# Designs tried in a protein design run: peptides against a protein of PDB entry 4Z5W. Part 64

Target 1, 305 residues: chain A of PDB entry 4Z5W
Amino acid sequence: IPDVFLELNKLWYFSAQSNLFNGEMPRSLSNSRSISLLSLRNNTLSGQIYLNCSAMTNLTSLDLASNSFSGSIPSNLPNCLRLKTINFAKIKFIAQIPESFKNFQSLTSLSFSNSSIQNISSALEILQHCQNLKTLVLTLNFQKEELPSVPSLQFKNLKVLIIASCQLRGTVPQWLSNSPSLQLLDLSWNQLSGTIPPWLGSLNSLFYLDLSNNTFIGEIPHSLTSLQSLVSKENAVEEPSPDFPFFKKKNTNAGGLQYNQPSSFPPMIDLSYNSLNGSIWPEFGDLRQLHVLNLKNNNLSGNIP

## One batch from the design tools (peptide; made by RFdiffusion4, then SolubleMPNN)

Design b2_p14_2_s4 (from b2_p14_2, 6 letters changed)
Fold by OpenDDE base, seed 1:
Formats: C-alpha cells, structure tokens, sequence
Structure b2_p14_2_s4 (fold): chain B 305 residues (1-305), chain A 14 residues (1-14)
C-alpha cells in the first residue's frame, strides 16, 4: 500500500479488503486524522500493528483480519477514544489481551477469532471492564484452557458471545446470568461439562443458543421452553450490528454461511452432540419463533412430543 | 456419523 494518506486529508472510509497487499501498513495511514472506517481484511500485510491513536482521532472501526501481522496486540488501542469495532481474526498474535483494554470504554465489538490468544481468565477479567462491549468473538483460541466460572465477572451489556472451538473445560459459567441483554451464545465445540443451567431460560433476549459438541449431561432445562424471544416476535431488539460479518462453518465442503447481522441468524437451540438425557419437553411447541431445534446425538428418551 | 454442526466465527472458515 503506498504511503500517500497524508494527502488524503478528507478520507473517511478506506476499504481495501480481499486484495494482494503485502508489506507493512503505511505510516501515513497509521497517522490519518480523517479515517473513521479502516478495513484491510484478507491481505498479506505484515509487521507490527501500529496505530497513532493521538493522530487517528476519527477512527471508529478497524478490520485487519486475515493478515500476516506479527508481534503483540497494540496496547495503545484504548487511546483511540472513538474506536468501537475491532476485527483481529486470523492474526497469529500468540499473546494475551493487553491489560490496557480495561480502559477501552469506546469498545463495542471485538473479534480475536483464530488469533492464537492465550489465557481466557485474564482475557475475560480485562474485557469485563469494557462497559460498552456488546459483541465478543473468541472462537479458536485458548486451546484446552478452563472457562472461568468466577461469579464476579460482569458483562452487563453483552449481546453476542462466541467462544467456540477452544476445547475449553469447565461448566456453563454462572457470570453469564449477569448478561440480561444476551441475544446470541455460542459455546459449541468445547469440552464443557455438567448440566445446562436453568437460568439460561431467564435470558429473555436469547434467540440463538449453540451448546453443541460438548460433554453436557442431565436433562434439558425446562426453562428453555420459556425463552421469551422465541415465544414472541416483540423482543427482537434491532441493535447496531458489529462492522464485521459472522460466518458459520458448514459440515459439507460447501462454503460457510455469512451473516452480516446477528438478527440474520435463524432463531436456534442447538444442544446436539452431548450426553443429555430425559425427555424432549412438549412445551418446546410454545417457541413459535424457533426455526432450528437440534437435539441429535444425545441420550434423550421417551416420546417425541 | 455426520460431523457435529459448524460453529460461529468472524472470518470465513478454511
């Protein structure tokens, strides 16, 4: 990418996604006072990620996903006082989340999906201080770590939590009961154990639940039949989506499904590939907004209602 | 057996 962004003093949006750009990010780009939206996703950019937050006073969204950047996560990003959305997926950091992110009050959406992030306990302990954090994607990190169940963890404004395919141990964490605005939860493809907690049914905005491919035992909580967002249409809070899309991996060689907004997900309960027992509750019939109920590959018995 | 359903991410799955 040429070092010409000093001349582009009116540039508000720069998108150069899915190109063949290599080398480092231009210094003039890292110092741009005008840029609000920066996306360089799916290139071969390299070197250290550096942004001059004192210069980049208009920066609101940063997508650097699927690049060959090296080194540490930029600890100075909280100094970018307007920065709301960060997509750092598929950047191999091999790092922990910086302690400075405790001060990241502008942060609303964060993805580190497949970024070799380590120490989930530290990550969640830091990120709970981000009072405006609504979307958190941590898929394909924290390999074989334990999902912390510390009741002091609070994500009051969290709407989308995705921590899939981490081989995480532990149980469904009690601190999620403190997230009443949660709309989407994906904890699939882990080694989570214990029972599915009944308090999940109290999350009145939860319309997408994926707990598939874990080691959950016991009965399906009857409280899941009372998920208010799946009973009635009225609770679909149209909230501002993150500036990055979501992808669902398909089991077939067919390309992943892209979802531009959380509201584009089909209302779903997926509890498949666990060790759940007992009956299917007839009251799942009350979930009139439910598009997908997946209970396959469990130890369920009795009648199908 | 069919593999488990896919999971969510913010990037295209390989």
Amino acid sequence: as target 1 above (305 residues)
Amino acid sequence: SLPPPGFLTSVEPE
Scores: peptide ipSAE 0.413, ipTM 0.874, DockQ to the pose 0.839
Fold by OpenDDE base, seed 5:
Structure b2_p14_2_s4 (fold): chain B 305 residues (1-305), chain A 14 residues (1-14)
Amino acid sequence: as target 1 above (305 residues)
Amino acid sequence: SLPPPGFLTSVEPE
């Protein structure tokens, strides 16, 4: 990429996704006063990520996903006072979340999906201080760690939490009961155990629940038949989506499904590939907004209602 | 048909 961004003093949006760009980010780009949205996703860019936050006063969105960047996660990003969205997916950091992210009050959406992030306990302890954090994607990290169930963890404004395919141990964490605005939860493809907790049915905004491919036991909580977002249409708040799309990995050689907004997800309960027992509650018939109920490959018995 | 089992990411899975 050429070092010509000093002349581009009115540039607001720069998208150079899915090209063959290599080398480092231009120094003039890292000092741009005008740029609000920067996307360099799916290239071969390298070196250390550096942004001059004192110069980049208009930066609101940063997508550097699927690049060959190296070194540490930039600890100065909290100084970018308008930066809301960060996508660092598929950047191999081999690092922990920086302690400076406790001060990241502008942050609303963060992804480190498949970025070799380590220490989930430290990551969650840091990120709980981000009071405006609504979307958190941590899929394909923290391999074989334990999901912390510390009741003091508090994500008050969290709407989307995705921590899938980490081989995480532990139980459904009780601190999620402190997130009453949660709309989407994916904890699939882990080694989570115990029972599915009844308080999960008290999350009145939860319309997408994926607990598939874990080691959950016991009955399906009857409280899931009273999930208010799946009973009535009234809670479809069109909230600002993250500037990055979501992808559902299919367990088939068919390409992933892309979802540009959380509202594009079908209302879903997926409890498949567990060790759940008991009956299917007939009160699942009250979930008039539910599109997908997946209970496949469990130990369920009795009549189908 | 129910969708095949899978998980969510912010980037296309390989």
Scores: peptide ipSAE 0.396, ipTM 0.860, DockQ to the pose 0.572
Fold by OpenDDE base, seed 4:
Structure b2_p14_2_s4 (fold): chain B 305 residues (1-305), chain A 14 residues (1-14)
Amino acid sequence: as target 1 above (305 residues)
Amino acid sequence: SLPPPGFLTSVEPE
């Protein structure tokens, strides 16, 4: 990418995603006063990620995902006072979340999906201080760590939590009950155990639940038949979605499904590939908004209602 | 058994 962004003093949006750009980010780009949205996703960019937050005063969205960047997570990003959305997926950091992210009050959406992030306990302890954090994607990190269940963890404004395919141990963490605005939860492809907690059915905004491919036992909580978002078509306030799409990885060589917004997900309960027992509750028939109910590969018995 | 349907990410699946 040429170092010409000083001349582009009116450039608000720069998208150069899905190209073959290599080398480092131009210094003029890292110092752009005009850029609000920067997307360089899916290139071969390298070097250390550096942004001059004192210069980049308009930066609101940053997508650097699927690049060959190296080194540390930029600890100065909280100084980018308007920065809301960060996609750092598929950047191999081999790092912990910086302690400076405790001060990241502008942050609304963060993805580190497949970024070799370590220490989930520290990551969650830090990120809980991000009071405006609504979307958190941590898929393919924290390999074989324990998902912390510390009740002091509070994500009050969290709407989307995706921590899939981490081989995480532990249980469904009770601190999620402190997230009453949670709309989407994906904890699939872990080694989570215990029972599915009944309080999960009290998350009135939860329309997408993926707990598939874990080691959950016991009965399906009857409270899941009372998920208000799946009973009634409440006006889901179209909340500002993150400036990055979501992808459902298919286990078949068939291309992933892209979802541009959390609201584009089908209303779903996926409890498949667990060790759940008991019956299918007939009251699942009350979930009039439910599009997908996956209960396959469990130990369920009785009649299908 | 076929593996479960895939998980969510913020990047294109390989």
Scores: peptide ipSAE 0.401, ipTM 0.868, DockQ to the pose 0.800
Fold by OpenDDE base, seed 2:
Structure b2_p14_2_s4 (fold): chain B 305 residues (1-305), chain A 14 residues (1-14)
Amino acid sequence: as target 1 above (305 residues)
Amino acid sequence: SLPPPGFLTSVEPE
């Protein structure tokens, strides 16, 4: 990418996604006063990620995902006072989340999916201080770590939590009950154990639940048949979605499904590939908004209602 | 055996 962004003093949006750009991010771009939306996703950009947050006062969205960047996570990003959305997926940092992210009050959406992030306990302890954090994607990190269940963890405004395919141990963490606005939970492809907690059915905004491919035991909580978002059409206020899409990895040769907004997900309960027992509750019939109920590959018995 | 279900990411699955 040429170092010409100093002359582009009116540039508000720059998208160069899915090109063949190599080398470092231009220094003039890292100092752009005008840019609000920066997407360089799916290139071969290299070097360290450096953003001059004192210059980049209009930066609201940053997508650098799927690049060959090296080094540390930029600890100065919280100084970008308008920065809301960060997509750092598929950047191999081999790092912990910086302590400075405790101060990241502008942050609304964060992805580190497949970024070689380490120490989930520290990551969650830091990110709980991000009072405006609504979307958190941490898929393909924290390999074989334990998902912390510390009741002091609090994500009050969290709407989307995705921590899939980490081989995480532990249980469904009680601290998620402190996230009453949670709409989407994906903890699939872990080694989570114990029972599915009944308090999940108290998350009235939860319309997408994926606990599939874990080691859960016991019965399906009857409280899941009373998930309010699946019983009634709530007028989901179109809150601003994250500026990055979501992808469902299919384990079939069919390409991943892209979802540009969390509202584009089909209402779903996926509890498949566990060791759940007992019956399928007839009251799943009350979930009139439910599009997908996946209970396959469990130890369920009795009649199908 | 049926393939395990998919999971969500913020990037295209390889």
Scores: peptide ipSAE 0.416, ipTM 0.877, DockQ to the pose 0.858

Design b2_p14_3_s1 (from b2_p14_3, 6 letters changed)
Fold by OpenDDE base, seed 5:
Structure b2_p14_3_s1 (fold): chain B 305 residues (1-305), chain A 14 residues (1-14)
Amino acid sequence: as target 1 above (305 residues)
Amino acid sequence: SPPSGFLTTIEPEK
């Protein structure tokens, strides 16, 4: 990428995704006063990620995913006072979340999917201080760690939580009951155990639940048949989505599904590939907005209602 | 049934 961004004093949006760019980010780009949205996703960029936050006063969105960057997560990012969205997926950091992220009040959406992030307890303890955090994606990190269940953790404004395919141990964490605005939960492809907690049915905005491919036991909580978002259409608040898309990784070689907004997800309950027992509740018939109910590969019995 | 999988922000390899 050429070092010409000083001349581009009116450049608001720069998208150079899915090219063959190599080397480091140009110094003029890291000092741009005009850029609001920066996407360099899916290139071969290298070196350390550095942004001059005192110069980059208009930066609101940063997508650097799927690059060959090295070194630490930039600890100065909280100084970018307008920075809302960060996609650092598939950047191999081999690091913990920086302590400075406790001060990241502008942050609304964060992805570290497959970024070799370590210490989930520290990560969640830090990120709970981000008062505006709505979307958190931590898929393919924290391999074989324990998902913390500490009730003091508070993500008051959290709407999307994805911590899939981490081989995490533990139970469905009680601190999620402190997130009443939660719309999407994916904890699939872990080693989570115990029962599915009844309080999960009290999350009135929850329309997408994936607990598939875990080791859950016991009955399906009857409270899931009363999920308000799946009974009634009333409150689809079109909230500002992250500037980065989501992808459903399929187990089959069939191409992944792309979802540009959380509202594009089908209303879903996936409890497949567990050790759940008992009957299918007839009251699942009350979930008039439900598109997908996946209960396959469990120990369920009785009649199908 | 839809194939089992999980959510990410990584673009699938072509």
Scores: peptide ipSAE 0.516, ipTM 0.904, DockQ to the pose 0.649
Fold by OpenDDE base, seed 2:
Structure b2_p14_3_s1 (fold): chain B 305 residues (1-305), chain A 14 residues (1-14)
Amino acid sequence: as target 1 above (305 residues)
Amino acid sequence: SPPSGFLTTIEPEK
């Protein structure tokens, strides 16, 4: 990428996704006063990520995912006072979340999917201070760590939580009950155990639940049949979605589905590939908005309603 | 069939 961004003093949006750009990010780009949205996703960019937050006063969105960047997570990003969305997926940091992220009040959406992030306890302890955090994606990190259940953890404004494929141990954390705006929960492909907690059915906005491929036991909580978002058409307030898309990584070589917005996900309960027992509740029939009910590969018995 | 896939923000390699 040429170092010409000083001349582009009116450039507010720069997207150069899915190209063959190599080398470092241009210094003029890292100092751009005009850029609001920056996406360099899916290139071969290298070096350290450095952004001059004192210069980049208009930066609202940063997508650097799927690049060959090295080094630490930029600890100065909280100084980018308008920065809302960050996608650092598939950047191999081999790091913990910086302590400075406690001060990241502009942050609304964060992804570190497959970024070699370590210490989930520290990560969640830090990120709970991000009062505006609505979307958190931590998939493919924290390998074999324990998902903290510390009741002091609070994500009051969290709408989307994705911590899939981490081989995480522990239980569904009680602190998620303090996230009443939660719309999407994906904890699939872990080693989570215990029972599915009944308080999940109290999350009135929860329309997408993936707990598949864990070690959950016991009955399906009857309270899941009363998920308000699945009983009635909530007016999905089109909240500003993250500026980065989501992808469902299918185990089949069939290309993953792209979802540009959380609202584009089909209303779903996936409890497949667990050790759940008991019956399928007839009251799942009350979930008029439910598109996908996946209960396969469990120990369920009785009649199919 | 294998378990359903999980969500990421990583674009699938074509």
Scores: peptide ipSAE 0.532, ipTM 0.915, DockQ to the pose 0.839; fails the geometry check
Fold by OpenDDE base, seed 4:
Structure b2_p14_3_s1 (fold): chain B 305 residues (1-305), chain A 14 residues (1-14)
Amino acid sequence: as target 1 above (305 residues)
Amino acid sequence: SPPSGFLTTIEPEK
């Protein structure tokens, strides 16, 4: 990428994703006063990620995902006072979340999907201080760690939590009950155990639940048949979505589904590939907004209602 | 059948 961004003093949006750009980010780009949205996703960019937050005063969105960047997570990002969305997926950091992220009040959406992030306990302890955090994606990190159940963890404004395919141990953490605005939960492809907690059905905004491919036991909590978002079409106010898309990774190399917004997810309950027992509740028929009910590969018995 | 897929922000390889 040429070092010409100093001359581009009106450049608000720079989108150059899915190209063959290599080398480092040009210094003029890292110092751009005009850029609000920067997307360089899916290139071969290298070096350390450095942004001059004192210069980049308009930066609101940063997508550097799927690049060959090295080094640490930039600890100065909280100084980018307007920075809301960060996609650092598939950047191999081999790091913990910086302590400075406790001060990241502008942060609304963060993805580190497959970024070699370590220490989920520290990550969640830090990120809970991000009071405006609505979307958190931590998929393919924290391999074989334990999902912390510390009741003091509070993500009050969290709407989307995705921590899939981490081989995480533990249970569905009770601190999620402190997230009453949660709309989407994906904890699939872990080693989570215990029962599915009944309080999960009290999350009135929860329309997408994926607990598939875990080691959950016991009955399906009857409270899931009363998920208000799946009973009634509440006009989910389309709150500003993150500027990065979501993808459903399929096991088959067949193209993943792309979802540009969390609202584009089909209303679903996926409890498949667990060790759940008991019956299918007939009251699942009350979930009139439910598009996908996936209970396959469990120990369920009785009649299908 | 394989387990259902999980969500990421990584574009699948085409």
Scores: peptide ipSAE 0.523, ipTM 0.911, DockQ to the pose 0.820
Fold by OpenDDE base, seed 3:
Structure b2_p14_3_s1 (fold): chain B 305 residues (1-305), chain A 14 residues (1-14)
Amino acid sequence: as target 1 above (305 residues)
Amino acid sequence: SPPSGFLTTIEPEK
């Protein structure tokens, strides 16, 4: 990428995703006063990620995903006072979340999907201080760690939590009951155990639940048949979505589904590939907004309602 | 059949 961004003093949006750009990010781009949205996703960019936050006063969105950047997570990003959205997916940091992220009050959406992030306990302890954090994607990190159940963890404004395919141990964490605005939960492809907690049915905004491919036991909580978002058509206030798309990774080489907004997800309960027992509750028929109910590959018995 | 896929922000390789 040429070092010409100093001349582009009116440039507010730069999208150069899915190209063949290599080398380092231009210094003029890292010092751009005008840029608000920067996407360099899916290139071959390298070197250390450095942003001059004192210069980049308009930066609101940063997508550097699927590049060959090296080194540490930039600890100075909280100094970018307008930075809301960060996508660092598929950047191999081999690091913990920086302690400085406790001060990241502008942060609304964060993805580290497959970024070699370590220490989920430290990550969640840090990120809980991000009071405006609504979307958190931590898929493909924390391999074989334990999902912390510490009741002191609080994500009050969290709407989207995705921590899939981490081989995480533990149970569905009680601290999620402190997230009453939670709309989407994906904890699939882990080693989570115990029962599915009844309080999960008290999350009135929860319309997408994926607990598939874990080791859950016991009955399906009857409280899931009363999920308010699935019973009645809530006027979902379209809050600003993350500036990065979501993808459903299929096990087949068939292209994943792309979802540009959380509202584009089909209303879903996926409890498939567990060790759940008991009956299918007939009251699942009350979930008039439900598009997908997947209970496949469990130990369920009785009649199909 | 394998379990359903999981969510990520990584584009699938074409």
Scores: peptide ipSAE 0.531, ipTM 0.912, DockQ to the pose 0.817

Design b2_p14_3_s2 (from b2_p14_3, 7 letters changed)
Fold by OpenDDE base, seed 5:
Parts: C-alpha cells; structure tokens; sequence
Structure b2_p14_3_s2 (fold): chain B 305 residues (1-305), chain A 14 residues (1-14)
C-alpha cells in the first residue's frame, strides 16, 4: 500500500479488503486524521500493528482480519477514543488480552476468532470493564482451558457472545445471568458439562441459542419454552450491528452462511449432539417465532408433541 | 448427519 494518506485529508472510508497487499501498513495511514472506517481484511500484510491514536481521532472501525501481522495486541488501542469495532480474526498473536483494554470505553464490538488468544479467565476479567461492549467473538481460542464461572463477572450490555470451538471445559457460566440484554449465545463445539441451567430461560432477549456438540446431561429446562423473544414479535430494536459479518462454519463442504447483522440469524435453539434425556416439552409449541429447533443426537424419549 | 457448525467472523475458505 503506498504511503500517500497525508494528501488524502478528506478520506473517511478506506476499504482494500480481499486483495494481494503485502508489507507493513504505511505510516501515513497509521497517522490519518480523517479516516473513520479502515478495512484491510484478507490480505498478506505483516509486521507489528501500530496506530497513532493521538492522530487517528476519527477512527471508529478497524478490520485487519486474515492478515500476517505479528507481535503483541496493540496496548494503545484504548487511546483511540472513537474506536468502536475491532476485527482481529485469524491474526496469530499467541498472546493474552492487554490489561489496557480495561480502559476501552469506546469498544462496542470485538472479534479475536482464531487469533491464538490465551487465558480466557484474564480475557473476561479485562473485557468486563468495557461498559459499551455489545458483541464479543472469541471462537477458536483458549484450547482446552476452563470456562470461568465466577459470579462477579459482569457484561451488562452484552448482546452477542460467541465462544465456540475452544474445547472449553466447565459448565454454562452463571455470570451470563448478569447479561439481561443477551440476544445470541454460541457455546457450541466445546467440552461443557453438567445440566443446562433453568435461568437461561429468563434471558428475555435471547433468540439464538447454540449449545450443540457438548457433554450436557439431564432434561431440557422447561424455562426454554417461555423465552419471551421466541413467544412474541416484540421490539427487535434495530441496534447498530458490528461492521464485520458473521459466518456459520459448516462441517460439510457446503458453503458457510453469511449473516451481515445479528437480526439476520434465524431464531434458533440448537441442543443437538449432547447427552440430554427426558421428553420434548409440548410447550415448545408456544415458541411461535422459533424457526429452528435442533434436538438430534441426544437420549430423548417419549412422544413427539 | 454431520455435526452442526459454529459461528465465527472468518469467511469460509473458497
């Protein structure tokens, strides 16, 4: 990428995604006063990620996903006072979340999907201080760690939590009960155990639940038949979606589905590939907004209602 | 049937 961004003093949006760009980010780009949205996703960019946050006063969105960047996660990013959205997916950091992210009050959406992030306990302890954090994606990290269940963890404004395919141990964490605005939960493809907790049915905004491919036991909580978002078409507040799309990685060679907004997800309960027993509750018939109920490959018995 | 997929922010490789 050429070092010409000093002359581009009115440049608000720069998208150079899905090209063949190599080398480092140009110094003039890292000092741009005008850029609000920067996307360099899916290139071969390298070196350390450096942004001059004192110069980049308009930066609101940063997508550097699927690049060959090296070194630590930039600890100065919280100094970018307008930075809301960060996509660092498929950047191999081999690092922990920086302690400075406790001060990241502008942060609303963060993805580290497949970024070799370590220490889930430290990551969640840091990120709970981000009071405006609504979307958190940590898929394909923390391999074989334990999902912390510490009740003191508080994500008050969290709407989307995705921590899939980490081989995480533990149970469904009780601290999620402190997130009453949660709309989407994906904890699939882990080694989570115990029972599915009844308090999960008290998350009145929860319309997408994926607990598939774990080791859950016991009955399906009857409280899941009373999920308010699935009973009635109440206020889907069109909240500002993250500037990055979501993808459902299918295990089949069939192309993944792209979802540009959380509202584009089908209302879903997926409890498949567990060790759940008992009956299917007839009251699942009350979930008039439910598009997908997946209970396959469990130990369920009795009549289908 | 194949196991279900999971959510990510990485596009599927073509």
Amino acid sequence: as target 1 above (305 residues)
Amino acid sequence: SPPPGFLTTIPPEK
Scores: peptide ipSAE 0.468, ipTM 0.890, DockQ to the pose 0.796
Fold by OpenDDE base, seed 4:
Structure b2_p14_3_s2 (fold): chain B 305 residues (1-305), chain A 14 residues (1-14)
Amino acid sequence: as target 1 above (305 residues)
Amino acid sequence: SPPPGFLTTIPPEK
């Protein structure tokens, strides 16, 4: 990428995603006063990620995902006072979340999917201080760590939590009950155990629940048949979605589904590939908005209602 | 049956 962004003093949006750009990010780009949205996703960019937050005063969205960047997570990003959305997926940091992210009040959406992030306890302890954090994607990190169940953890404004395919141990953490605005939960492809907690059915905005491919036992909580978002089509206020798309990774090489916003997900309960027992509740018939009920590969018995 | 897929922000390999 040429070092010409100083001349582009009106450039608000720069998208150069899915190209063959190599080398470092141009210094003029890292100092751009005009850029609000920067997407360089899916290139071969390298070096340390550096952004001059004192210069980049208009930066609101940063997508650097799927690049060959090295070194540390930029600890100065909280100084980018308008920065809301960060996609650092598939960047191999081999790092913990910086302590400075406690001060990241502008942050609304964060993805580190497959970024070699370590220490989930520290990550959640830090990120709970991000009062505006609505979307958190931590998929393919924290390999074989324990999902912390510390009741003091509070994500009050969290709407989307995705921590899939981490081989995480532990149980469904009770601190999620402190997230009453949660709309989407994906904890699939872990080693989570215990029972599915009944309080999940009290999350009135929860329309997408993926607990699939874990080691959950016991009965399906009857409270899941009363998930209000799946009973009634309340006008889900289309809140500002993150500027990055979501993808359902299929194990088959069949093309993954792309979802441009969380509202594009089908209303779903996926409890498949667990060790759940008991019956299918007939009251699942009350979930008039439910598109996908996946209970396959469990120990369920009785009649199908 | 193949195990269920999970959500990411990484596009699938084409």
Scores: peptide ipSAE 0.469, ipTM 0.889, DockQ to the pose 0.792
Fold by OpenDDE base, seed 3:
Structure b2_p14_3_s2 (fold): chain B 305 residues (1-305), chain A 14 residues (1-14)
Amino acid sequence: as target 1 above (305 residues)
Amino acid sequence: SPPPGFLTTIPPEK
């Protein structure tokens, strides 16, 4: 990418995703006063990620995903006072979340999907201080770690939590009951155990629940038949979507589904590939907004309602 | 059948 961004003093949006750009990020781009949205996703950019946050006063969105950047997560990003959305997916940091992220009050959406992030306990302890954090994607990190169940963890404004395919151990964490605005939960493809907690049915905004491919036991909580977002249409809070799309990774080479907004997800309960027992509750028929109920590959018995 | 897929922000490889 040429070092010409000093002359582009009116540049608000730069999208150069899915090209063959190589080398380092231009210094003029890292010092741009005008840029609000920067997307360099899916290139071959290298070196360290450096942003001059004192210069980049308009930066609101940063997508650097799927590049060959090296080094640490930039600890100065919290100094970018307008930075809301960060996509660092598929950047191999081999690092912990910086402690400076405790001060990241502008942060609303963060993805580290497959970024070689380590220490989920430290990551969640740090990120809970981000009071405006609504979307958190940590898929394909923290390999074989334990999902913290510490009741002191608080994500009060969290709407989207995705921590899939980490081989995480532990249980569905009680601290998620402190997230009453949670709309989407994906904890699929882990080694989570115990029972599915009844308090999940108290999350009145939860319309997408994926607990598939874990080691859950016991009955399906009857409280899931009372998920208010799936009973009635009223609570589709169209809040500002993250500037990065979501993808459902399929095991087959068939193209994954793309979701540009959390509202584009089909209302879904997926409890498949567990060790759940008991009956399918007839009251799942009350979930008039439910598009997908997936209970396959469990130990369920009785009649299908 | 394989277990269902999971969510990510990484596009599927074409």
Scores: peptide ipSAE 0.477, ipTM 0.891, DockQ to the pose 0.802
Fold by OpenDDE base, seed 1:
Structure b2_p14_3_s2 (fold): chain B 305 residues (1-305), chain A 14 residues (1-14)
Amino acid sequence: as target 1 above (305 residues)
Amino acid sequence: SPPPGFLTTIPPEK
């Protein structure tokens, strides 16, 4: 990318995604006072990620996903006082979340999907201080770690939590009961155990639940039949979605589904590929907004209602 | 049958 962003003093949006750009991010771009939205996703950019947050006073969105950047996660990003959305997916950091992210009050959406992030306990302890954090994607990190169930963890404004395919151990964490605005939960493809907790049915905004491919036991909580967002057509307040799309990875070579907004997800309960027992509750029939109920590959018995 | 997929912010490789 040429070092010409000083001349582009009115540039608000720069998207150069899905090109063949290589080398480092140009210094003039890292110092741009005008840029609000920066997307360089899916290139071959390299070197260390550096942003001059004192210069980049208009930066609101940063998508650097699927690049060959090296080094640490930039600890100075919280100094970018307007920075709301960060997509660092598929950047191989081999790092922990910086302690400075405790001060990241502007942060609303964060993705580190497949970024070789380590220490989930530290990551969640840090990120709970981000009072405006609504979307958190940590898929394909923390390999074989334990998902912390520390009751002091609080994500009060969290709407989307995705921590899939981490081989995480532990149980469904009790601290999620303190996230009443949670709309989407994906904890699939882990080694989570124990029972599915009944308080999960008290999350009135939860319309997408994926607990598939874990080691959950016991009965399906009857409280899941009372998920308010699946019973009634509540107009899910279309809050501003993250500036990055979501993708459902399919195990078949059939192209992954793209979802531009969380509201574009089909209302779903996926509990498949567990060790759940007992009956299917007839009251799942009350979930009139439910599009997908997947209970496949469990130990369920009795009558299908 | 293959296990269900999971969510990411990484586009599927074409």
Scores: peptide ipSAE 0.477, ipTM 0.891, DockQ to the pose 0.810

